# Designs tried in a protein design run: peptides against a protein of PDB entry 1Y74. Part 1

Every score and structure here is a prediction.

Target 1, 57 residues: chain A of PDB entry 1Y74
Amino acid sequence: LGLERDVSRAVELLERLQRSGELPPQKLQALQRVLQSRFCSAIREVYEQLYDTLDIT
Structure headers, positions and changes below count from the first letter of each chain, unless a header shows other numbers.
Peptide ipSAE was made for these designs. It is ipSAE averaged over its two directions, with the distance scale d0 held at 1.0 Angstrom where the peptide's residues are scored. Compare it between designs on one protein only; published cut-offs may not apply.
The geometry check fails a fold that doesn't show the stated peptide or that is severely misdrawn somewhere.

## One batch from the design tools (peptide; made by RFdiffusion4, then SolubleMPNN)

Design b1_p8_1_s1 (from b1_p8_1, 3 letters changed)
Fold by OpenDDE base, seed 1:
Structure b1_p8_1_s1 (fold): chain B 57 residues (1-57), chain A 8 residues (1-8)
Amino acid sequence: as target 1 above (57 residues)
Amino acid sequence: LLEEALSL
């Protein structure tokens, strides 16, 4: 599963977008906070555990 | 930057 890597990449891209000033930073920052939250991490962990256990194609 | 951001 590349989900942790993909989330990390998404955060990196959000940080770049915030620095560029091309978009209002507030919503980007809010999304970054969500992606880095314990809630999102916990959901990811549950998803990864279920995916590994069930191995649903 | 937007193009890079859309490229996962």
Scores: peptide ipSAE 0.055, ipTM 0.665, DockQ to the pose 0.132
Fold by OpenDDE base, seed 2:
Structure b1_p8_1_s1 (fold): chain B 57 residues (1-57), chain A 8 residues (1-8)
Amino acid sequence: as target 1 above (57 residues)
Amino acid sequence: LLEEALSL
């Protein structure tokens, strides 16, 4: 499971998009804040902890 | 950069 890595990569890409100026940055920044929120992180951690214990193929 | 973002 690479969910933490994928979220980190998504945040990195959002930061690059914001710095490029090719897109309005406000919504990208809002999405980044959601992905880095305590809520999102907590849900990710719970999911990762349960992933191996549950047969969710 | 959009293409890079979509590639993840």
Scores: peptide ipSAE 0.058, ipTM 0.670, DockQ to the pose 0.175
Fold by OpenDDE base, seed 3:
Structure b1_p8_1_s1 (fold): chain B 57 residues (1-57), chain A 8 residues (1-8)
Amino acid sequence: as target 1 above (57 residues)
Amino acid sequence: LLEEALSL
């Protein structure tokens, strides 16, 4: 399970895309805010805790 | 960079 790592990597890539100026930054920034939101983090944490406890395939 | 973003 590497969901925290994958979310962190996604945020890193979004930041790089925003800095490059190749794409309009507003939608990328909005997606970054969603991924870094307290709601997204809480859902991720619950999922990871349940996954670790139940070991559901 | 877009190709890098698609390679998660």
Scores: peptide ipSAE 0.055, ipTM 0.665, DockQ to the pose 0.139
Fold by OpenDDE base, seed 4:
Structure b1_p8_1_s1 (fold): chain B 57 residues (1-57), chain A 8 residues (1-8)
Amino acid sequence: as target 1 above (57 residues)
Amino acid sequence: LLEEALSL
């Protein structure tokens, strides 16, 4: 399980896209803020805690 | 855009 890594990589990619100037930065920045929010982090932590304890098939 | 994001 590497959700923290994947979220960090997604944020990194969003920052690069914002710096390229090829897209309007506002929506990219808004998405970055969501991914870095306490709400998103709290959901991730709950998921990571349950992931190894539940066998969902 | 994808190339830019993946190149770095």
Scores: peptide ipSAE 0.051, ipTM 0.650, DockQ to the pose 0.093

Design b1_p8_1_s2 (from b1_p8_1, 4 letters changed)
Fold by OpenDDE base, seed 5:
Structure b1_p8_1_s2 (fold): chain B 57 residues (1-57), chain A 8 residues (1-8)
Amino acid sequence: as target 1 above (57 residues)
Amino acid sequence: LLDEALSL
């Protein structure tokens, strides 16, 4: 499961969106902070562990 | 914007 890579890609895209100036940056930055938070990473790790063990449909 | 953002 490549959630870490997908989250990293999402953050990269958010950074690009922020630099474009086409959207108000505050909410994008807030979302980036959430995605890079310890909380989000912990949830991701738990999910990955469960995904490896369980067949979640 | 959206097109680039969907390039996951």
Scores: peptide ipSAE 0.041, ipTM 0.629, DockQ to the pose 0.173
Fold by OpenDDE base, seed 4:
Structure b1_p8_1_s2 (fold): chain B 57 residues (1-57), chain A 8 residues (1-8)
Amino acid sequence: as target 1 above (57 residues)
Amino acid sequence: LLDEALSL
């Protein structure tokens, strides 16, 4: 499980999209803020712990 | 199943 890496990749892609100017940046920036929030990090950590403990395939 | 669902 590599959710931390996947979230980091998602943030990188959002930053590239914001710089391209092809899309209005406001909603992309808001999504980036959510993904980098303490709340999102806490939920990710809980998920990773449960995944390791329950070993659901 | 969860690992497959999280596959990017």
Scores: peptide ipSAE 0.031, ipTM 0.548, DockQ to the pose 0.105; fails the geometry check
Fold by OpenDDE base, seed 1:
Structure b1_p8_1_s2 (fold): chain B 57 residues (1-57), chain A 8 residues (1-8)
Amino acid sequence: as target 1 above (57 residues)
Amino acid sequence: LLDEALSL
């Protein structure tokens, strides 16, 4: 599935966007914090487990 | 901006 990799890539992109200054950094930083939170990680793990279990086709 | 975002 590779969700961990996709989340890591999203965080990398958010960091680049914050450095560019093209957008207000506060909301980007908030989104980054959410994506790196234990809560988001726990949801991702549950999703991956369910996906692996239910993806029989 | 968009160029970076589309690099997924």
Scores: peptide ipSAE 0.038, ipTM 0.623, DockQ to the pose 0.119
Fold by OpenDDE base, seed 2:
Structure b1_p8_1_s2 (fold): chain B 57 residues (1-57), chain A 8 residues (1-8)
Amino acid sequence: as target 1 above (57 residues)
Amino acid sequence: LLDEALSL
């Protein structure tokens, strides 16, 4: 599934966007905080665990 | 900048 890797990549890209200064950083930082939140992480972990057991096409 | 952000 690789959701953890994809989320980590998304966070990395958001950090690069923030450091470039070409975009207002606050909304990007807010999105980064959401992706790194305990809530988002918990949902991701549950999804990853259930994904292998549930055949939802 | 956007090109870098779209690079997965």
Scores: peptide ipSAE 0.041, ipTM 0.626, DockQ to the pose 0.122

Design b1_p8_2_s1
Fold by OpenDDE base, seed 1:
Structure b1_p8_2_s1 (fold): chain B 57 residues (1-57), chain A 8 residues (1-8)
Amino acid sequence: as target 1 above (57 residues)
Amino acid sequence: LLEEVLAL
């Protein structure tokens, strides 16, 4: 699924940014926790189901 | 690294 891949890529980039030290790690870690939350996953699944069903370009 | 994230 495209959105699952994009979320996984966003998490990977956040982990790299946390290791670089260019930005305060706490805010990046908080965003990573949101993206990996059960709530975010459930919203993603609903979005993917609606997108596949409605085919709204 | 930040520039690579902003270029997406």
Scores: peptide ipSAE 0.032, ipTM 0.624, DockQ to the pose 0.225
Fold by OpenDDE base, seed 5:
Structure b1_p8_2_s1 (fold): chain B 57 residues (1-57), chain A 8 residues (1-8)
Amino acid sequence: as target 1 above (57 residues)
Amino acid sequence: LLEEVLAL
């Protein structure tokens, strides 16, 4: 499903934004940690399972 | 900033 790719892309974006210095890095880093967390991965897996099961159009 | 966000 596209969600893993989209999360990976969001993390890449957050890393670029942290390097740009345009924003305080601490909040961006905190968001990156959330997106890379085992919790976020587990929620993604649940979402993928539900999506495949429920065929939510 | 905006250009990087639009590249998502």
Scores: peptide ipSAE 0.038, ipTM 0.633, DockQ to the pose 0.293
Fold by OpenDDE base, seed 2:
Structure b1_p8_2_s1 (fold): chain B 57 residues (1-57), chain A 8 residues (1-8)
Amino acid sequence: as target 1 above (57 residues)
Amino acid sequence: LLEEVLAL
């Protein structure tokens, strides 16, 4: 499943944007905290389990 | 950098 990779890539890009100073870092950091939250991780794990169980091609 | 975020 690409979701873990896509979330990891989104976090990496948010960290680069925060370091560039081109954008106010506060909202980017808040979004990064959401993506790295236990809530998003738990949703991802449920999604991955359901995807493996439900052969939804 | 913003273009790299839009290319996900």
Scores: peptide ipSAE 0.036, ipTM 0.641, DockQ to the pose 0.247
Fold by OpenDDE base, seed 4:
Structure b1_p8_2_s1 (fold): chain B 57 residues (1-57), chain A 8 residues (1-8)
Amino acid sequence: as target 1 above (57 residues)
Amino acid sequence: LLEEVLAL
């Protein structure tokens, strides 16, 4: 499950960037909300299922 | 942005 781990790491990095205060937090928080959305989770699950089935090598 | 991510 590489994509789930990569999304989780991206969220962790966004949370750290928001806490540093070096960047305006509003856009970082909006991106975090998108990555944690039910829509992105559902698309990830479909992608992972198709990837395992279609063996696109 | 990349520099900020690498500094974390």
Scores: peptide ipSAE 0.031, ipTM 0.610, DockQ to the pose 0.199

Design b1_p8_2_s2
Fold by OpenDDE base, seed 2:
Structure b1_p8_2_s2 (fold): chain B 57 residues (1-57), chain A 8 residues (1-8)
Amino acid sequence: as target 1 above (57 residues)
Amino acid sequence: LLQEVLSL
C-alpha cells in the first residue's frame, strides 16, 4: 500500500527540513514524532487490514 | 515553504 511509503517519504522530508535550518525545528520534529508514533502505526495497520479485507479499488 | 518542501 502507498500509505507506508508516503509516511516514510514524509518523515524523510521532515528530516531534511530540520537539517536545512531554514525553519524552526520544533514543529517539524513534533510532526515527525507523531508520524513515527505507535498511534499512527496502529491507525495505518487498521487501515491496511480494512483495505485488504474490503478490497476497495 | 511549499516550494521548499516540493524541492526536497
Scores: peptide ipSAE 0.030, ipTM 0.591, DockQ to the pose 0.266
Fold by OpenDDE base, seed 3:
Structure b1_p8_2_s2 (fold): chain B 57 residues (1-57), chain A 8 residues (1-8)
Amino acid sequence: as target 1 above (57 residues)
Amino acid sequence: LLQEVLSL
């Protein structure tokens, strides 16, 4: 599923935003931590498994 | 998982 790629792209964008210094980095870093967390990965895995199983489209 | 959520 494209979800892993989309999360990876979101993290990349957050890293760029943090390096630019245009925005306060703390909230961006917190969001990056969420997206890179095992918790987020576990939710993604469950989501992917459910949609792989229930894909009736 | 709980420790990670609490560390956010």
Scores: peptide ipSAE 0.031, ipTM 0.551, DockQ to the pose 0.051
Fold by OpenDDE base, seed 1:
Structure b1_p8_2_s2 (fold): chain B 57 residues (1-57), chain A 8 residues (1-8)
Amino acid sequence: as target 1 above (57 residues)
Amino acid sequence: LLQEVLSL
């Protein structure tokens, strides 16, 4: 499980989309802030720990 | 746009 990598990739894509100007940047920036929040990071860490422990395929 | 999203 690479949620940290996937979240980092999602943030990278959001930054590229903000620079392209194809979409209104404010909503993209708001989503980026959520993904980079301490709350989202804490949830991710708990999820990764549970996933590694339980490994329910 | 779509190219970037599909590159995930």
Scores: peptide ipSAE 0.038, ipTM 0.624, DockQ to the pose 0.301
Fold by OpenDDE base, seed 4:
Formats: structure tokens, C-alpha cells, sequence
Structure b1_p8_2_s2 (fold): chain B 57 residues (1-57), chain A 8 residues (1-8)
């Protein structure tokens, strides 16, 4: 699982979008804060730990 | 929006 990498890439893209000024930055910044929150990190860690042990299919 | 993301 590369969820940590994918989240990091999403944050990078959000930072670039904020710097371009082409979009209102407030909602982009809010989304970045959510993705970098301890809550989202904790959920990701639990998911990554259980992914291969639980057959959710 | 996708074009914006891909052009960055």
C-alpha cells in the first residue's frame, strides 16, 4: 500500500495550486489541513495495518 | 481542474 505516498503527492499538488493563484486558496488550504491532520493519519495507519489481514472483498 | 493539476 502506498497511501502515505499518495497523500503526500495530493498535498504537494494542493500547495502548487495554492501558489498558482488560479483558484481561491482557502478551500485548498482547508483540504490540505484535513489531509495532514492527526485524525486522517491515524485512520490511514489503521487501514494500512489491517488491509492485508482483512478480506473486505 | 484535471488540466490545471497536470500542467503544474
Amino acid sequence: as target 1 above (57 residues)
Amino acid sequence: LLQEVLSL
Scores: peptide ipSAE 0.030, ipTM 0.598, DockQ to the pose 0.191

Design b1_p8_2_s3
Fold by OpenDDE base, seed 1:
Formats: sequence, C-alpha cells, structure tokens
Structure b1_p8_2_s3 (fold): chain B 57 residues (1-57), chain A 8 residues (1-8)
Amino acid sequence: as target 1 above (57 residues)
Amino acid sequence: LLDEVLAL
C-alpha cells in the first residue's frame, strides 16, 4: 500500500508546516482536509483496485 | 502508467 503511506506522509508534512507558521495555515488545513476526505479515500481505493486488476506499469 | 499519473 504505497499510495496510502504517501498520503499519510503528505498529511504529516502539512501538519508540520501548519505548526511552523511559515505559510498561511488555512490553505494547508484545507489541503489536509481534502487528503483525509472520504472522496480522496474513495478515489485512492478505486485507483488501487484498478492498478491491482489491470497490472498497468 | 503509475508514474504518469503521479507526474500530473
């Protein structure tokens, strides 16, 4: 499950950036909400299923 | 194809 780990890593990085104060936190929080959304998870699940089924390189 | 999707 590479994509799930990469999404989890992206969320962790966004949480660190929100705490650093280097960037406006609202846009980072909005992106985090998108990445953690049921919609993003459903797209990921479909993508993983298609990738596993089609074995497309 | 995975690399092409990740490059978009």
Scores: peptide ipSAE 0.023, ipTM 0.502, DockQ to the pose 0.098
Fold by OpenDDE base, seed 5:
Structure b1_p8_2_s3 (fold): chain B 57 residues (1-57), chain A 8 residues (1-8)
Amino acid sequence: as target 1 above (57 residues)
Amino acid sequence: LLDEVLAL
């Protein structure tokens, strides 16, 4: 599933936005930390497992 | 902003 790649791309975009200075970096950094968190990784793994199980059904 | 992000 492309979700890991999409999350990695979202993090890359957030890092670029933080470097542009056009937006307050603190909220972007907080969102990046959430996306890179073990919690989001665990949700992704559950989603991938459910998707694989339900796509077969 | 959003269009610039989508263009990256």
Scores: peptide ipSAE 0.029, ipTM 0.608, DockQ to the pose 0.254
Fold by OpenDDE base, seed 4:
Structure b1_p8_2_s3 (fold): chain B 57 residues (1-57), chain A 8 residues (1-8)
Amino acid sequence: as target 1 above (57 residues)
Amino acid sequence: LLDEVLAL
């Protein structure tokens, strides 16, 4: 399932950007917290369930 | 459609 991998990759990239100091870390950290939130995880689980149930490309 | 969302 690509979405879990892509979210994990997005979080990894946000952590690297926070450590580089090139950008103000507060907004990057806020976005990371959103992506790691239980709400985003629940949306992902619903998406994965719909994908498996509907088998629609 | 769902695969296009996974490809973002």
Scores: peptide ipSAE 0.029, ipTM 0.511, DockQ to the pose 0.097
Fold by OpenDDE base, seed 3:
Structure b1_p8_2_s3 (fold): chain B 57 residues (1-57), chain A 8 residues (1-8)
Amino acid sequence: as target 1 above (57 residues)
Amino acid sequence: LLDEVLAL
């Protein structure tokens, strides 16, 4: 399951973009907070559990 | 969870 890695990579990219100063940091920081939230982590965990349960392939 | 959604 790559979702944790993809979220971690998205956060890393957002941190780089915030440090570059090329974009207004507030919206990037808000998106980073969403991706690092316990809510986002709980949705990820539910998705991973459902995927593991429904992976009848 | 609700407190985090309200803090967005």
Scores: peptide ipSAE 0.028, ipTM 0.556, DockQ to the pose 0.052

Design b1_p8_2_s4
Fold by OpenDDE base, seed 3:
Formats: sequence, C-alpha cells, structure tokens
Structure b1_p8_2_s4 (fold): chain B 57 residues (1-57), chain A 8 residues (1-8)
Amino acid sequence: as target 1 above (57 residues)
Amino acid sequence: LLEEVLAQ
C-alpha cells in the first residue's frame, strides 16, 4: 500500500503551508504531530499488514 | 494518545 507515502506527502504539504505563512501555523503543526505520532504509525502498520494479508483480490 | 501527541 502507498499509505506510508501518502502520509509522508501530507506531512510535506503541511510543512510547506507552515512556511508560506498564509495560514496560522499552530493548527497545521498540531495536525503534523498527529500524523507523525507513534499511535498513527502503529495503526498504519496494522492496517498495511492486514491489507496485505486480506487482499486476496 | 493526546498526551503522546502533545509530548512530541
């Protein structure tokens, strides 16, 4: 699955938006921290493993 | 969860 890549791309876009100064950076930084959290990473890994196991199609 | 996110 490309989910790790999609999360990494979302983080990169959040970092770009924080640097542009067009939006209040605090909420964008909080969202980045959530996406980079150990919890979100663990849920992603479980989801990827289950998908790779159950994708019989 | 929330405490771990805030601690990063």
Scores: peptide ipSAE 0.031, ipTM 0.596, DockQ to the pose 0.053
Fold by OpenDDE base, seed 5:
Structure b1_p8_2_s4 (fold): chain B 57 residues (1-57), chain A 8 residues (1-8)
Amino acid sequence: as target 1 above (57 residues)
Amino acid sequence: LLEEVLAQ
């Protein structure tokens, strides 16, 4: 699964949006913190393990 | 979740 890569790309895009100043940075920063949280990482790992185990195509 | 986001 590319989920780790997709989350890393989402964080990179959020950092770019925060630096552009086009959007209020506080909500973007809060979303970045959620995506970088241990909770989000743990849910990602569980999802990846379940996906690999259950082979639900 | 909220506590972890606030602790970082």
Scores: peptide ipSAE 0.031, ipTM 0.597, DockQ to the pose 0.053
Fold by OpenDDE base, seed 1:
Structure b1_p8_2_s4 (fold): chain B 57 residues (1-57), chain A 8 residues (1-8)
Amino acid sequence: as target 1 above (57 residues)
Amino acid sequence: LLEEVLAQ
């Protein structure tokens, strides 16, 4: 899984959307902070480990 | 979660 890369890409897209001014920047910034949180990172790491362990294909 | 999000 490349979830770290996908989360990093989602954060980059949120930063671009904040700069475009098309959407209220505060809600986009709050979502960015959630995605960059230690809690979200820890859940991602557990999910990646479980996926790599259970992916027997 | 909320406190960690607010501390960043």
Scores: peptide ipSAE 0.032, ipTM 0.599, DockQ to the pose 0.053
Fold by OpenDDE base, seed 4:
Structure b1_p8_2_s4 (fold): chain B 57 residues (1-57), chain A 8 residues (1-8)
Amino acid sequence: as target 1 above (57 residues)
Amino acid sequence: LLEEVLAQ
């Protein structure tokens, strides 16, 4: 699974959107903080382990 | 699985 890569790409896109000034940066920054949180990382790791174990397509 | 968890 590439979830770590996809989360890293989502954070990069959020940083670009914050710099464009087209959107209020506060909500984008809050979402970035959630994606970079220890909680989100722990959920991702559990999901990756379960997916690899259960072989659910 | 992930889509079902995110849809609740």
Scores: peptide ipSAE 0.023, ipTM 0.501, DockQ to the pose 0.087

Design b1_p8_3_s1 (from b1_p8_3 with A4L E5R)
Fold by OpenDDE base, seed 2:
Order: structure tokens, then C-alpha cells, then sequence
Structure b1_p8_3_s1 (fold): chain B 57 residues (1-57), chain A 8 residues (1-8)
């Protein structure tokens, strides 16, 4: 599953946007904290386990 | 904004 890579890429992009100063950093930083949260990691692990069990072609 | 335009 590419979900860990996609989340890591989304975080990298949020960090670049925060450094550009083109957008208010607070909402971008809040979204980054959500994506890096233990809650999102736990949802990702459950999703990966379900996807490996459910052969959803 | 350029980074968002390159992704979308």
C-alpha cells in the first residue's frame, strides 16, 4: 500500500508550503500535526490490515 | 501556491 508514502509526501509538501510564506502557516501546521498524529497512524495500520485481508481489486 | 499547482 502506498498510503504511508502518500502521507509522508503530503507532510513534505505541507512543510514546503509553510516555508514559502505564501499561506498562513497555522492551518498547514495543524494539518501536518493531524497527519503525523498517533490517531492517523493507527487508522492507517487498520486500513492496511483490512486491505491485505480484503482482496479489494 | 506554485507547489499546489504542480500537484493538482
Amino acid sequence: as target 1 above (57 residues)
Amino acid sequence: LELLRELL
Scores: peptide ipSAE 0.029, ipTM 0.574, DockQ to the pose 0.140
Fold by OpenDDE base, seed 1:
Structure b1_p8_3_s1 (fold): chain B 57 residues (1-57), chain A 8 residues (1-8)
Amino acid sequence: as target 1 above (57 residues)
Amino acid sequence: LELLRELL
């Protein structure tokens, strides 16, 4: 599923932006923590299970 | 900001 890869890519980009110093790192780190949260992971797992079960293209 | 141009 593309969602896990897209979330992982978004986290990678946020880590690069935090290291570049172009933006205040605190807000970027807060967004990264949201994307890596147990809540976002649980919603992703439910989405993946529903996708695999329902075969919704 | 260059990294945002690689995503869009």
Scores: peptide ipSAE 0.029, ipTM 0.582, DockQ to the pose 0.146
Fold by OpenDDE base, seed 4:
Structure b1_p8_3_s1 (fold): chain B 57 residues (1-57), chain A 8 residues (1-8)
Amino acid sequence: as target 1 above (57 residues)
Amino acid sequence: LELLRELL
């Protein structure tokens, strides 16, 4: 599973977009805060545990 | 916007 890596990459891309000034930073920062939230981390951990347990090929 | 074009 690459979900942690893909979330980390999405955050990196959002930080670059915020620094470019081409877009209003407030919505990008709000999305970054959601992706880095304890809620999203807990959902990711549950998803990874279920994936490893259910062996969904 | 360039970064979004490289992602899509």
Scores: peptide ipSAE 0.028, ipTM 0.572, DockQ to the pose 0.137
Fold by OpenDDE base, seed 5:
Structure b1_p8_3_s1 (fold): chain B 57 residues (1-57), chain A 8 residues (1-8)
Amino acid sequence: as target 1 above (57 residues)
Amino acid sequence: LELLRELL
């Protein structure tokens, strides 16, 4: 499933934006914390389990 | 602006 890779890429991009200083880092850091939260990970795991069970091609 | 260049 691409979702773990896409989330990891989104976090990498947020870390680059925080380092560039072009944008206020506080909102970017808050979004990164949401994407790395246990809640977001648990939703991802449920989605992956449902996807594997339902064989949604 | 560099982020948009890394996505394209």
Scores: peptide ipSAE 0.028, ipTM 0.574, DockQ to the pose 0.113

Design b1_p8_3_s2 (from b1_p8_3, 3 letters changed)
Fold by OpenDDE base, seed 4:
Structure b1_p8_3_s2 (fold): chain B 57 residues (1-57), chain A 8 residues (1-8)
Amino acid sequence: as target 1 above (57 residues)
Amino acid sequence: LPLLQELL
């Protein structure tokens, strides 16, 4: 599964958007903090394990 | 947003 890579790419895009100043950075920073949270990482790990186990093609 | 169009 590419979910870890896709989350890492989403964080990179949020950091670029915060640096551009085109958008208010506070909401983008809050979203980045959620994506990098231990809670979000734990949900990702459970999802990846269930997907690999259930083999729902 | 010009930057968002460049990033997608």
Scores: peptide ipSAE 0.024, ipTM 0.524, DockQ to the pose 0.185
Fold by OpenDDE base, seed 5:
Structure b1_p8_3_s2 (fold): chain B 57 residues (1-57), chain A 8 residues (1-8)
Amino acid sequence: as target 1 above (57 residues)
Amino acid sequence: LPLLQELL
């Protein structure tokens, strides 16, 4: 599963967008905080465990 | 789109 890498890449892109100043940073920062939240990480871990267990190809 | 320029 690439979900951890894809979330990390999404966070990196959100940080770059916040630094560019081309967009209002507040909504981008809020989305970054959601993606980096313990809740989002816990849901990701549960999904990865279920995927590995159920072999839902 | 700034996102597409940084993905390349």
Scores: peptide ipSAE 0.034, ipTM 0.547, DockQ to the pose 0.113
Fold by OpenDDE base, seed 1:
Structure b1_p8_3_s2 (fold): chain B 57 residues (1-57), chain A 8 residues (1-8)
Amino acid sequence: as target 1 above (57 residues)
Amino acid sequence: LPLLQELL
């Protein structure tokens, strides 16, 4: 699973968008905080563990 | 959209 990498890439892209100033940074920063939250990380870890254990194709 | 240019 690449979910950790994909989330890290999404955060990197949100940081670039915040620096470009093309979009209101406050909503982008709120989305970044959600993706970096302990809640989102815990859901990701549970999903990765279940996926690796169940191998449901 | 700058995000789409960085995803591709």
Scores: peptide ipSAE 0.034, ipTM 0.558, DockQ to the pose 0.202
Fold by OpenDDE base, seed 3:
Structure b1_p8_3_s2 (fold): chain B 57 residues (1-57), chain A 8 residues (1-8)
Amino acid sequence: as target 1 above (57 residues)
Amino acid sequence: LPLLQELL
């Protein structure tokens, strides 16, 4: 499973948790914003490029 | 938490 897909799934789960009302939505929304940030995306892209270049099993 | 059950 690619890291992009796992992050996208984590965001989807955070959106569902915010809609359920079982938890205070503000902290979940803050975490979603972090995961969708340009900073986290850039780190993910660097990690994926390194993982594809370095055959790190 | 029904969504933790959907992650596992």
Scores: peptide ipSAE 0.029, ipTM 0.543, DockQ to the pose 0.202

Design b1_p8_4_s1
Fold by OpenDDE base, seed 4:
Structure b1_p8_4_s1 (fold): chain B 57 residues (1-57), chain A 8 residues (1-8)
Amino acid sequence: as target 1 above (57 residues)
Amino acid sequence: LPLLEELL
């Protein structure tokens, strides 16, 4: 699964949007903090491990 | 809840 890569890309896009000044930065920064949290990383790792175990393809 | 407290 490319979930780690997709999360990293989402964070990069959020950082670009915060620097553009076109949007209020507080909500974008809060979403970035969630995506970079130990909680989100732990849930991602569990999901990737379960998917790799159940993917019988 | 240490992981949830990190989000707040």
Scores: peptide ipSAE 0.032, ipTM 0.552, DockQ to the pose 0.050
Fold by OpenDDE base, seed 3:
Structure b1_p8_4_s1 (fold): chain B 57 residues (1-57), chain A 8 residues (1-8)
Amino acid sequence: as target 1 above (57 residues)
Amino acid sequence: LPLLEELL
């Protein structure tokens, strides 16, 4: 499962959107902080480990 | 995906 890569790509896209100035950056920055949080990273790691161990589709 | 979707 490539969730780490997908989260990293989502963060990269949020950084691009913040730089474009087309959207108010504050909400995008808040979402980026959530995705980069230790809590979301820990949940992702547990999920990836369970997925790899249990072969849950 | 279903477990992550249920947890979020």
Scores: peptide ipSAE 0.025, ipTM 0.536, DockQ to the pose 0.079
Fold by OpenDDE base, seed 1:
Structure b1_p8_4_s1 (fold): chain B 57 residues (1-57), chain A 8 residues (1-8)
Amino acid sequence: as target 1 above (57 residues)
Amino acid sequence: LPLLEELL
């Protein structure tokens, strides 16, 4: 699964958008905090564990 | 809930 990499890439893009100033930084920063939260990481880990265990093609 | 408080 590439979810950790995809989340890391989404965070990198959010940081670039915050630096460009084209969008209000507060909402982008709030989304970045959600993606970097322990809650989001815990959901991701559970999803990865279930996916690896169930291998439902 | 410490995990939910981190999201808010």
Scores: peptide ipSAE 0.033, ipTM 0.558, DockQ to the pose 0.053
Fold by OpenDDE base, seed 2:
Structure b1_p8_4_s1 (fold): chain B 57 residues (1-57), chain A 8 residues (1-8)
Amino acid sequence: as target 1 above (57 residues)
Amino acid sequence: LPLLEELL
C-alpha cells in the first residue's frame, strides 16, 4: 500500500493550493493539519497492518 | 484525548 505516499502527495497539493490564493487557505490548512496529525497517522498504520494481514485481493 | 485534541 502506498498510503503514506498518497497522504504526503495530498499534503503537497494542499500546500500548493494554499499558496495559489484561489481558495480560502484556512480550510485547506485545517485539512493539512488533520492529514499530518498523529491520529491520522495511527489510523493509517492500523489500516496498512490490517490490509497486509487480511490479504483482501 | 491527546490524539483527538491534535486533530481539532
Scores: peptide ipSAE 0.034, ipTM 0.562, DockQ to the pose 0.053

